# Designs tried in a protein design run: peptides against a protein of PDB entry 7BDX. Part 6

Target 1, 212 residues: chain A of PDB entry 7BDX
Amino acid sequence: EMGAAACTLLWGVSSSEEVVKAILGGDKALKFFSITGQTMESFVKSLDGDVQELDSDESQFVFALAGIVTNVAAIACGREFLVNSSRVLLDTILQLLGDLKPGQCTKLKVLMLMSLYNVSINLKGLKYISESPGFIPLLWWLLSDPDAEVCLHVLRLVQSVVLEPEVFSKSASEFRSSLPLQRILAMSKSRNPRLQTAAQELLEDLRTLEHN

## One batch from the design tools (peptide; aimed at target 1 R79 Y117 S160)

Design b1_p9_1_s2 (made by RFdiffusion4, then SolubleMPNN; from b1_p9_1, 5 letters changed)
Fold by OpenDDE base, seed 1:
Structure b1_p9_1_s2 (fold): chain B 212 residues (1-212), chain C 212 residues (1-212), chain A 9 residues (1-9)
Amino acid sequence: as target 1 above (212 residues)
Amino acid sequence: as target 1 above (212 residues)
Amino acid sequence: PPPVDLAEL
């Protein structure tokens, strides 16, 4: 309980750029983000046993950790920190997104995908995560999720790859050969307006790249 | 470990007034400060058993909690919050200061005394803590501590009582009858310049009040 | 720059 309460407050205040700078300007940041990855990994591994109640203290704690990572990645210096000093955390987030089944831990997936999207705003971050082994298969695995919010955040991450010529050119062959086009086309007809828009925009961007 | 790391970061950023306002402006503040008191109390009760290493994760967690309370009490809205909405936490801090022996948990005592001093800047806070049962005996118990920093913070809290006529007049009889004058006079000769100054200033303030 | 995501409580 106490740890989850403290972490939740830290998450709430981490929406401020000044707070993110203060977190990163301290000597404790590296330790915190190292343990963050381990804690998130331990939580996901525990899901194979007793069904952790989604509202458990442990779940709330892990959500707050993922929220903090997201809010740190929302700031330029936070992205630079994650890409330079906490690559293992990024690798852990990618791994956990692969370990989770479709429909499993939807809220955590959304938060982790939001963090990766924020990291992808930095070209160095986008290069790092896109060069991760199995990144393209991971995107398609995640797009198989029944949850519209998960799929939305995957499409936004795919768009970050597509909109960066230097990254897209490296992955273009694998991307084109494995693209779940029928799934994306189905999402462009979604009743969820955010998912519909993201799928339409991605399809437009892909068409533009095919004509160049 | 993870809880202590998160709480330590929250402590670090709580030095900002904006962060304190953000902590208090959330719906989680009451729960956090309620559990804070319980966690600090549980820690102090555990000291009667196995000697918790001063550098343990639990000790660091409790220090961070006491630091957060101190930094919240440093801000006007934080003092108002503590005095209005978290009186049980103030009662817990007073109780824990009484339960700890001279020389025991010196760092925690200092942090808790700093928080009470900050609360004492608010007249409503000073009234509340000074009207606590056994407050005057508690001050003298704490002044028996061999640690100069503990004694310094006790003298500063005593000075806050003495400098407030409305509070001092209520306690003046008990205060004068039990005042450890010889101990304060010994502190005014301390090699610790901060303790020496605080004891001298208090003795001057007391002399001024005897002549009125 | 593209809009960032903020994780809300």
Scores: peptide ipSAE 0.299, ipTM 0.856, DockQ to the pose 0.097
OpenDDE base, seeds 2, 3, 4, 5: peptide ipSAE 0.296, 0.297, 0.297, 0.296; ipTM 0.855, 0.856, 0.856, 0.856

Design b1_p9_1_s3 (made by RFdiffusion4, then SolubleMPNN; from b1_p9_1, 4 letters changed)
Fold by OpenDDE base, seed 2:
Structure b1_p9_1_s3 (fold): chain B 212 residues (1-212), chain C 212 residues (1-212), chain A 9 residues (1-9)
Amino acid sequence: as target 1 above (212 residues)
Amino acid sequence: as target 1 above (212 residues)
Amino acid sequence: VPPVDLSEL
């Protein structure tokens, strides 16, 4: 209980850029983000395959950790810190997203995908994530999720890759050969207006790249 | 480990007034400070009488909690919150200071005394603390500590009582009858210059009140 | 697209 309450308060105040700078300007940041990755990994490994997110102190604590990483990655100095000094945490988030089944830990997936998307705003971060082993298969695995918010944040991350020519050119052949076009077309007809719009925009961006 | 790291970061960033306002402006503050008191009480009750502060994750976590309370009490809105909405936490801090032996949990005592001193800057806080059952005996119990930093923060809290006529007049008879004058005189000869000065100033303030 | 900042879920 107390750890979840403290970490949830830290998550809330980390929405401030000044607080993110204060966290990163201290000598404790490296240790904190190292233990964050280990704690998230331990939580995901403790899940039985069919267990939904328990409304537990442990779940709330891990959500707050993922929320802190998201808020750090929302700030330019935070993205630089993660990409330069916490690559193990990025590798852990990519691994955990692969280890989770469709419909499992939906809120955690959303927060981790938001973190990766924020890191992808930095060209160095986008390069690091997109050059990770199995990155393209991971995107399609995550896009198979029944949850509309998971799928929305996957489509946003796919769009970050497609809109960067230097990154997309390296993976374009694999991307075109494995693209789940029918799944994205189904999402463009979703009742969720955010998912519908994101799928339509991605389909337009992909069509533009086929004509160039 | 992770809880101590998160709470230590929250302690560090709580040195900002804006962060204290953000913590208190949310709906989670009441629950957080309630669990803080319970966690501190559980820690002190887990100590064997002769065990020094373990350099443990639990100790570091409790130090960070006491540090957060200190930083909240350093701000005017934080003092108002504690005195209006977290009186149970103030009662818990007073109780825990009474339960600890001389030389036991020195760092925790210092942080708790700093919190009480900061609350005593508010007249409503000073009234609440000084009207607590056994407050004057508690001050003398704490002043028996061999640690100079514990004694320094006790003398500062005694000075806050002595310098407020509305508070001191209510306890003046008990205070005069139980005053450990020889102990305070010994502190005025301390090799610690901060303790020496605080004891000298208190002796001057007390002499001024005897002539009025 | 702007970064995502979250205080709560």
Scores: peptide ipSAE 0.033, ipTM 0.826, DockQ to the pose 0.097
OpenDDE base, seeds 1, 3, 4, 5: peptide ipSAE 0.031, 0.028, 0.032, 0.032; ipTM 0.827, 0.826, 0.825, 0.827

Design b1_p9_1_s4 (made by RFdiffusion4, then SolubleMPNN; from b1_p9_1, 7 letters changed)
Fold by OpenDDE base, seed 1:
Structure b1_p9_1_s4 (fold): chain B 212 residues (1-212), chain C 212 residues (1-212), chain A 9 residues (1-9)
Amino acid sequence: as target 1 above (212 residues)
Amino acid sequence: as target 1 above (212 residues)
Amino acid sequence: PEPVDLRDL
């Protein structure tokens, strides 16, 4: 209870750039983000046994942690911090996104994908994430999710790779050979307008890259 | 562990007025401060059995909670919030200050006394605290503490009462009849310069009130 | 434009 309440407040105030700078300027930030990864991993590992109610204090706590990581990654100095000093947290987020089944912990997946997207705005972050073992298969695994919001954030992360020629060129062969084109085309016809737009934009970006 | 780390970060950033306003502007603040009181009370009740190491995660968590309350009470809107919406937390802090023995949990007493002092800057807060049952005996109980920092913050809280004629007049008879004058005179000769100054100032304020 | 995802409460 108390931990979830404190973390929820910290999440809310971390939407401010000045608060993110204050979090990162202290000597406690490294410990906090290290334990964040461990806590998220422990939560996901517990799901295979106990039907933790999605509204549990533990779920709310982990959602707040993922929200804090997202807000930190929204700021330039926060992206630098995550990519330079908290790579283990990024590795943990990538691992957890792979371990979660389609339809499992949808809200947590969305928050983790938002954090990775924000990290991917930094070229150094995008390089780190995209060079992670199994990153391309992970994107397609996540794109198989029945949830439109999960798929939306996957498409946005795919777009971050496609829009950066230096990163895309390293993965271009694997990307083209495994691209679930029919799935993306189906999303471009979605009744969800955000998913529809993101799938259309990605298809346009891919067409532009085939002509170059 | 994770809860203490999150609360420690929230404490650090709560030193900003804008962060205090953000904490209080959300619909989660009431729940947070309610659970804060319960958590502090549970911690103090646990001390009679388990020798919790002062460096335990639980101790650090409760210190961070008391630090957050102090920083909230440092801001005008935070004092208004505590006095209007979180009186149970103020009652809990007063109770815990009474339940803790001389020399017991010195660091927590200092943080709680700092929070009460900040609340006492508001006339409505000063009235609320000073009208609490057993407040004057509690001040003298706390002034018996062997710790100079505890005694310093007690003297500052006594000064807040003495400097407000409307509040002092209601308690003046009990205050004068129970005043540990010899203890305050001993503190005015302390080798601790902060304690010495606070005791001297209070003795000067008391002399000024005897001539009126 | 770098669309940044910020999440509040």
Scores: peptide ipSAE 0.033, ipTM 0.834, DockQ to the pose 0.073
OpenDDE base, seeds 2, 3, 4, 5: peptide ipSAE 0.032, 0.032, 0.032, 0.032; ipTM 0.834, 0.834, 0.834, 0.834

Design b1_p9_2 (made by RFdiffusion4)
Pose (drawn by RFdiffusion4):
Structure b1_p9_2 (pose): chain A 212 residues (1-212), chain B 210 residues (1-210), chain P 9 residues (1-9)
Amino acid sequence: as target 1 above (212 residues)
Amino acid sequence: EMGAAACTLLWGVSSSEEVVKAILGGDKALKFFSITGQTMESFVKSLDGDVQELDSDESQFVFALAGIVTNVAAIACGREFLVNSSRVLLDTILQLLGDLKPGQCTKLKVLMLMSLYNVSINLKGLKYISESPGFIPLLWWLLSDPDAEVCLHVLRLVQSVVLEPEVFSKSASEFRSSLPLQRILAMSKSRNPRLQTAAQELLEDLRTLE
Amino acid sequence: AWLREELAA
């Protein structure tokens, strides 16, 4: 209970750039981010499906961990630190997104997809994520999730890699062969404006790159 | 005059999340949200055989109080704090909406309805408002108000209550059937565009979940 | 909660 309370407080204050700089400056953050991935992996493996039932100081603990990772990656030196020091944590995030079934731990998936988008803002972070093993199959599969907030963060991540045609050129062929053009087109007609324009803007960039 | 000027200044700066977080600790020593409800209750009681005066120092004081409550509830930890600590203030807001006759204190009713909408964004806040005494009769009473802005913010709150699970097993199935569908339909053909669109959106949501 | 935040925005 005490461990989760401290992680929740740290999640609250981690929204500040001054606090994020202080976390990376203290010589204990490396250990914190290594054991964070182990705790997130342990939490996901412990779930035999079901849902989560807002596990008392268990789910709030991992949510605080993913929330901290997201708030750290939101700061320039935070996403820089993560791609240099905590590349294993990035591997764990990408692994746990594929390991989590559609509809299972939706809040955890959005927090994790938000952190991947933030790390992709760093040039090396974009290279590391896009060059990870089944990255493209993972993207099109996360789009098969019924939750609209998960689909929105997948489209935002896809738009981020698509916005760097150099990195996008390495993962060619499968981007044209396997992309769920129909699902992205359906998302460009959703009554939710943020999801609708995210898919509309991604479709504009996808059609423009195939011709230009 | 001095009290209202300081409250208006606080309403201006309360649009910042940093300021809202700073306000939530101050409620301990000086019961800011406890005495806010008393001041709002005292103001409406003082309008015995009369309606609003406006441009007054007293009118802008309560407007600033309701505006601050709204700007606090607009921040995630603000609406979380209100539903945990300031449930009496939420009671007062819901009470004063029913106590205010139609056409009386229109600006105050709109600001109050905006704060309830914001608190309803929080899961416990939604339960607390929807399970409050006389809540459905209050929605009907507020929709009988001639002012379009008040009707719009009632429809926005009703839309917030209609969306999300609320157990969904006839707990929300009866809430939808008990609404003034005729008045919502009349407001869907309204000459006020903002009101017409809110009733239209709400009607789509009522039909979608039927 | 997220949907209501979207509406509020």

Design b1_p9_2_s1 (made by RFdiffusion4, then SolubleMPNN; from b1_p9_2, 4 letters changed)
Fold by OpenDDE base, seed 1:
Structure b1_p9_2_s1 (fold): chain B 212 residues (1-212), chain C 212 residues (1-212), chain A 9 residues (1-9)
Amino acid sequence: as target 1 above (212 residues)
Amino acid sequence: as target 1 above (212 residues)
Amino acid sequence: ESELEELAA
């Protein structure tokens, strides 16, 4: 309980750039983010056994951790820190997104995807995550999720790849050969307006790239 | 480990007034400070059994909690919050300071005394803590501590009482009858310059009050 | 889409 409460407060205040700078400026940041990855991994591994109540203190703690990572990744210096000093955490997030089944831990997936999207704002971050083994298959695995918010954040991450020529050129062959076009087309007709828009924009961007 | 790391980061960032305002502006603050008191109490109760290593994760967690309370109490709105909404936490801190033996948990005592001193900056806070049953005996109990930093912070808290006529007048009889004058005189000759100064200033203030 | 930083609340 107390740990989850403290972490939740830290999550809330990490919405400030100055707080993110303070977190990163301390000598404890590196250790914190290392343990963060381990904690998230341990939580996901525990899900195969007992149905952890989604509202458990442990779940709230892990949500707060993922929220902190997201908020750190929202700041330029935070992205630089993650890509330089906490690559293992990024690898862990990618791993966990692959380990989670469709419909499993939807809220955590959304937070982790938001963090990866924020990392992808930097070319260095985008390069790092997109060069991860199995990144393209992972995107399609995640797009198979029944949750509209998961799919939305996957589409946004896909768009970050597509809109960066240097990154897209490296993966273009695999991307084109494996693209779940029918799934994205279905999303472009979604009743969820955010998902609909993201899918439409991605389809437009892809069409533009085919003509260049 | 993770909880202690998160709480330690929260402690570090709570040195900012804006962070304190953010902590207090959330709907979770009340619950956090309630659980804080319980956690600190549980920790102190656990010390009677196994010699908890001072460097344990649990110790670091409790130090961070006490540090957060101190930093909240350093801010005017934080003091107002503690006195209005978290009186149980103040009562717990006073209780724990009484439960701890001389030389026991010195670092925690210092942090808790710093928090009480910060609360005492407000007349409302000073009134609340000084009107606590056994407050004067508690001050003298704490002044029996062999640690110079503990004694320093006790003397500073005593000075806050002495310098506030409305509060001092209520306790003046008990204060004068039980004052460990020999102990304070010994502290005024301490090799610790901070302790020496605090004891000298208090003795001067007391002399001034005797002549008025 | 403009690369907008997302905050998690």
Scores: peptide ipSAE 0.063, ipTM 0.849, DockQ to the pose 0.143
OpenDDE base, seeds 2, 3, 4, 5: peptide ipSAE 0.052, 0.062, 0.069, 0.064; ipTM 0.847, 0.849, 0.848, 0.848; seeds 4, 5 fail the geometry check

Design b1_p9_2_s2 (made by RFdiffusion4, then SolubleMPNN; from b1_p9_2, 3 letters changed)
Fold by OpenDDE base, seed 5:
Structure b1_p9_2_s2 (fold): chain B 212 residues (1-212), chain C 212 residues (1-212), chain A 9 residues (1-9)
Amino acid sequence: as target 1 above (212 residues)
Amino acid sequence: as target 1 above (212 residues)
Amino acid sequence: ESLLEELAA
């Protein structure tokens, strides 16, 4: 209970750039983000058995951790820190996104995808994530999710790859050969306006790349 | 482990006034400070048995909680919040200071005393604390501590009472009748310069009040 | 543009 409450407060205040700088400027940041990865991993591994109530203290704690990572990654110095000093956490997030089944832990997936998207704003971060083993298959695995918010954040991450020629050129062959075009086309007709727009924009970007 | 790490980070960033405002502006502050009191109480009650290692995760967690309370109380809006909305926490801190024996949990006592001192900067806070049952006996109980830092913060809290005529007048009879003058005089000759100065200043303030 | 995740009320 108390740990979750403290972590929730830390999440709330981490929306400030100055708070992120303060977190990173302290001698505890490295340990905190290391244990964050372990805690998130332990939580996801525990899901195979008991239906963990989404409103549990444990769930709230993990959501707050993922929220903190997202807010840290929202700032330039935070992205730099994560990509330089917390790569294991990024690897853990990628792994956990692969371990979760479609429809499972939707809120956590969204938060983790948001954090990866924020990291992808940095070219070094985008390179690191996109060069991860199984990255492209992971994107398609996540895009099979029935949840519109999960799919939205996957499309945004795909767009980050497509918009960077240096990154896209390395994976272009695999990307083109495995692209779930029918799924993306279906999303471009979604009743969810955010998902619809994101899918349309991605399809336009892809068409532009085919003509070049 | 993770809870203690999160709480430690929250403590670190709470040194900022803006962070304190952010903590208090959220809808989670009341619950957080309520559970804080319960957690601190549970920890102190557990000390009767096993020698809790001072460096344990549990100890670090409780230290971080007490540190957060201290930092919140360091700011005007934080003092106002504690005195208006977290009185139970203040009562808990006073109780725990009474439950701890001289030489026991010194660091925690220091942090709790620092928080009470910060609250005492506000006249409403000082009134609330000083009107607590057994407040004056508690001060003398704490002043029996062998630790110089504990004694320093007790003397500072006593000084807060002495410097406010409206507060001191209410307790003046009990204060004068129970004053451990020999102990304070001994502290005025301490090799610790901070303790020595605080004891000397208090003795001067008391002399001034005897002549008025 | 970066995404900030605030606690939903």
Scores: peptide ipSAE 0.088, ipTM 0.845, DockQ to the pose 0.106
OpenDDE base, seeds 1, 2, 3, 4: peptide ipSAE 0.086, 0.087, 0.044, 0.043; ipTM 0.845, 0.844, 0.844, 0.843; seed 4 fails the geometry check

Design b1_p9_2_s3 (made by RFdiffusion4, then SolubleMPNN; from b1_p9_2, 3 letters changed)
Fold by OpenDDE base, seed 1:
Structure b1_p9_2_s3 (fold): chain B 212 residues (1-212), chain C 212 residues (1-212), chain A 9 residues (1-9)
Amino acid sequence: as target 1 above (212 residues)
Amino acid sequence: as target 1 above (212 residues)
Amino acid sequence: SSLLEELAA
């Protein structure tokens, strides 16, 4: 309980750039982010057995951790830190996104996808995550999720790849050969306006890349 | 481990007034400080059995919690919050300071005394803690500690009482009758310059109050 | 489209 309460407060205050800088400027950051990855992984592994109530202290703790990672990645120095000093955490997030089934841990998936999206704003971060083994299959796996918010954040992450010519050119063949076009087209007709817009924008960007 | 790491980061960033305001402006603050008191109490109760290593994750967690309380109390809005909304935490800190033996949990005593000193900067806070049952006996109990830093923070807390005529006048009879003058005089001869100065200043303030 | 950072509130 106390750990979850402390992490929740830390999550809330991590919305400030100054707080993120203070977290990263301290000598405790490396240890914190190392344990963060382990804690998230342990939590996801625990889901196969007991129906951990989504409202459990453990779930709230992991959500707060994922929220902190997201907020750190929302800042330029935070992205640089994650890509330079916490690559194992990024690998863990990618792994956990692959381990989770469609419809499972939706809130955690959203937070982890938001963190990866924020990391993708850094070209070095985008290169790192996109060069991770199975990244493209992972995107399509995640895009099969029944949750509109999960799919939204996947589309945004796909868009960050598509908008970077250097990254897209390296994976363009795999991307084109495995693109779930029918799924994206279905999302462009979604009643969720955010998902609809993201799918439309991605389809427009893809069309622009086919004509150049 | 993760809880201790998160609390340690929260402690570090709580040195900022803006972070304290963010903690207190959130709807999670009351729950956090309620659980903080309980966690500290549970920890102190655990000391009677197992030699919890001072470097244990549990100890570090409780130190971080006490540090957060201290940093919150260092800010005017934080003092107001503690005195208005978290009186149980103040009562818990006073109780734990009484429950700990001389030389036991020195670092925790220092942090708790620092928090009480910061609270004492608010006249409402000073009134609250000084009107707590056994407050004066507690000060003298704590002043018997072999640790110079514990004694320093006790003397500073005593000074905050002495400097407030409205508070001092209410307890002046008990204060004068139980004052460990010989102990304070011994501290005024300490090799610790901070302790020496604090003891000298208190003795000067007491002399001034006797002549008025 | 400029990629905007997202905060998790």
Scores: peptide ipSAE 0.147, ipTM 0.854, DockQ to the pose 0.141
OpenDDE base, seeds 2, 3, 4, 5: peptide ipSAE 0.136, 0.139, 0.143, 0.136; ipTM 0.852, 0.854, 0.853, 0.853; seed 4 fails the geometry check

Design b1_p9_3 (made by RFdiffusion4)
Pose (drawn by RFdiffusion4):
Order: C-alpha cells, then sequence, then structure tokens
Structure b1_p9_3 (pose): chain A 212 residues (1-212), chain B 210 residues (1-210), chain P 9 residues (1-9)
C-alpha cells in the first residue's frame, strides 16, 4: 500500500519538467527504470485474462509506473535518457503491448502507447522503436482493438514514424502490404473528431507518400 | 466591493491547473468550498420577492464563486477533490438549482450547471449527482426554463449522464425513458443553433442506446 | 470513447 502511494505521488509530480530533470539527475533512476519494466512484466503475466477489477494498490501501482514512464518521456532529456539508459524498458513496453489481448488492460495500453509516441519524438527513440522486431505487425494488430482511445494512440504513433520518410523507408513493402487501409478509412468517418482527424491526417500522409 | 474584486481575480487565475492544485490545500485552514456554498445559499435566499440585479458588487461575487467552482472541477484532481471533500458544496449547487425559479439568476444557473457537468466527468461525481434526491425532477424543471443557454447546459449534463455504463442493466435503461423526450424533440427543432445541436446530439445518443 | 466525448464537450 505504501509503495503504491509513493509511486502515485511521483506520477503526480512527474508532470513537471523540473521534477523530471531532478529524477534523471539523481543516481538511482537507472535502478528505478530497470525494475519498473520487471514490475510491469510481472503484472501482465499475473493476469489470466479476466479484466483488472481496479486491483487495490496493484493496478494503481503499475498505472503509476506507466504514468511516470510517460511523463518522463514527455520531456526532451527524459526521452533522451530512456533511449540511452533504459532500452530494456522500451523492449518491455513493446513486448507487453503485443502480450496484452484486445480489450484487456485498455488504460495500461494507452499509457504505454503514449510513452512510445513521446520517445519517438527523440530521433534515436524513433529509430529504436521502428526497428524493433514485429513492430509493423504490432501496429496493425493494436488497431484491431475495439477501444477508440487505443486506436487514436496507435494512429498517432503510426503518423510519427510516417512523418520521417527516412525511417519509414527502412520498413518499406510491409507498410503497403499489411496496412489496415479499411480500418483507417472507417476511423476517418468516426463521430469522434479527434479519432476522425487523426485517421484523416494519416490517410492524407499515406496517399501522398505512395505518389510523391 | 473588495470581496468581489478579489473573487473575480481568483476566477481569472483559476483557469490554470497550477493555480487549481494550489487552491485544493487552502480549503483545509480556510474552508473555502464550505463557505462558498454558504455564500451562494445566502445570495439566493436574499432574492426573496425579486429576480437578479446584475452589474452589482454582490452579483459578481457569487458569479466569481460559481466560476471558481467550475474552473476547479475542470481539472481532474479538482473534480476528484470536490467529490471527496466538498460533497456539501455539490448538494448546495443541486439544491440552489431547484430553489431558483425559471428566469431567475440565469447566469448563476448556467455556471452552476457547468460545474456539475465537470464534476460528472469523474466517475464518483457522476454517481453522486445522478443519485442525488429529486435529480430527474430537477432536470425537467430546468428544461422548462425559457433561457436557451440554461436549457443547453441541462442537455449537456443529461448527455453526460446518458453516456457511460451506469450498470446499464435497467439502471440507465429507466433513466433514459424517464426524460422529457417531447421537450428535447422541441429543442431539436430550435431556432437557437447551439441549443438545437445539443438536443439533436442528445437525441442521437438516446436513440443509439435504445 | 464515451469518456473522450464527455471530456471533449
Amino acid sequence: as target 1 above (212 residues)
Amino acid sequence: EMGAAACTLLWGVSSSEEVVKAILGGDKALKFFSITGQTMESFVKSLDGDVQELDSDESQFVFALAGIVTNVAAIACGREFLVNSSRVLLDTILQLLGDLKPGQCTKLKVLMLMSLYNVSINLKGLKYISESPGFIPLLWWLLSDPDAEVCLHVLRLVQSVVLEPEVFSKSASEFRSSLPLQRILAMSKSRNPRLQTAAQELLEDLRTLE
Amino acid sequence: SASMRREAL
């Protein structure tokens, strides 16, 4: 209970750039981010499907962990630190997104997809994520999730890699062969404007790159 | 005059999340949200045989109080704090909406309805508002108001209550059937564009979940 | 989705 309360407080204060700089400056953050991935992996493996039932100081603990990772990656030196020091944590995040079934732990998936987008803002972070093993199959599969907020964060991540045609050029062929053009087109007609324009803007960029 | 000027200044700065977080600790020593409800209750009671005066120092004081409550509830930890700590203030807001006759204190009713919408974004806040005494009769009473801006914010709150699970097993199935569908339909053909679109959106949501 | 819509209002 005490452990989760401290992680929740740290999630609250980590929204500040001044606090994020202080976390990376203290010589204990490396251990914190290594054991964070182990705790997130342990939490996901412990779930035999079901849902989560807002596990008392268990789900709130991993949500605080993913929330901190997201708030750290939201700051320039935070996403820089993560791609240099905590590359194993990025591997764990990409692994746990594929390991989590559609509809299972939706809040955890959005927090994790938000952190991958933030890390992709760093040039090395974009290279590391896009060059990870089943990255493209993972993207099109996360789009098969019924939750609209998960689909929105997948499209935002796809748009981020698509916005760097140099990195996008390495993962060619499968971007034309396996992309769920029909699902992205359906998302460009959603009554939710943020999801609709995210898919509309991704479609504009996808059609423009195939011709230019 | 001095009290209202300081409250208006606080309403201006309360649009910042940093300021809202700073306000939530101050409620301990000086019961800001406890005495806010008393001041709002005292103001409406003082309008015995009369309606609003406006441009007054007293009118802008309670507008600033309701505006601050709204701006606090607009921040996630603000609406979380209100539903945990300031449930009495939420009771007062819901009570004063029913106590205010139609056409009386229109600006105050809109600001109050905006704060309830914001608190409803919080899961517990939605339960607390929808489970409050006389809540459905209050929605009907507020929709009988001639002012379009009040009707719009009632429809926005009703839309917020209609969306999300709320157990869904006839707990929300009866809430939808008990609404003034005729008045919502009349407002769907309204000459006020903002009101017409809110009633149209709500009607779509009522039909979608039927 | 409903949560997003409610926050968007």

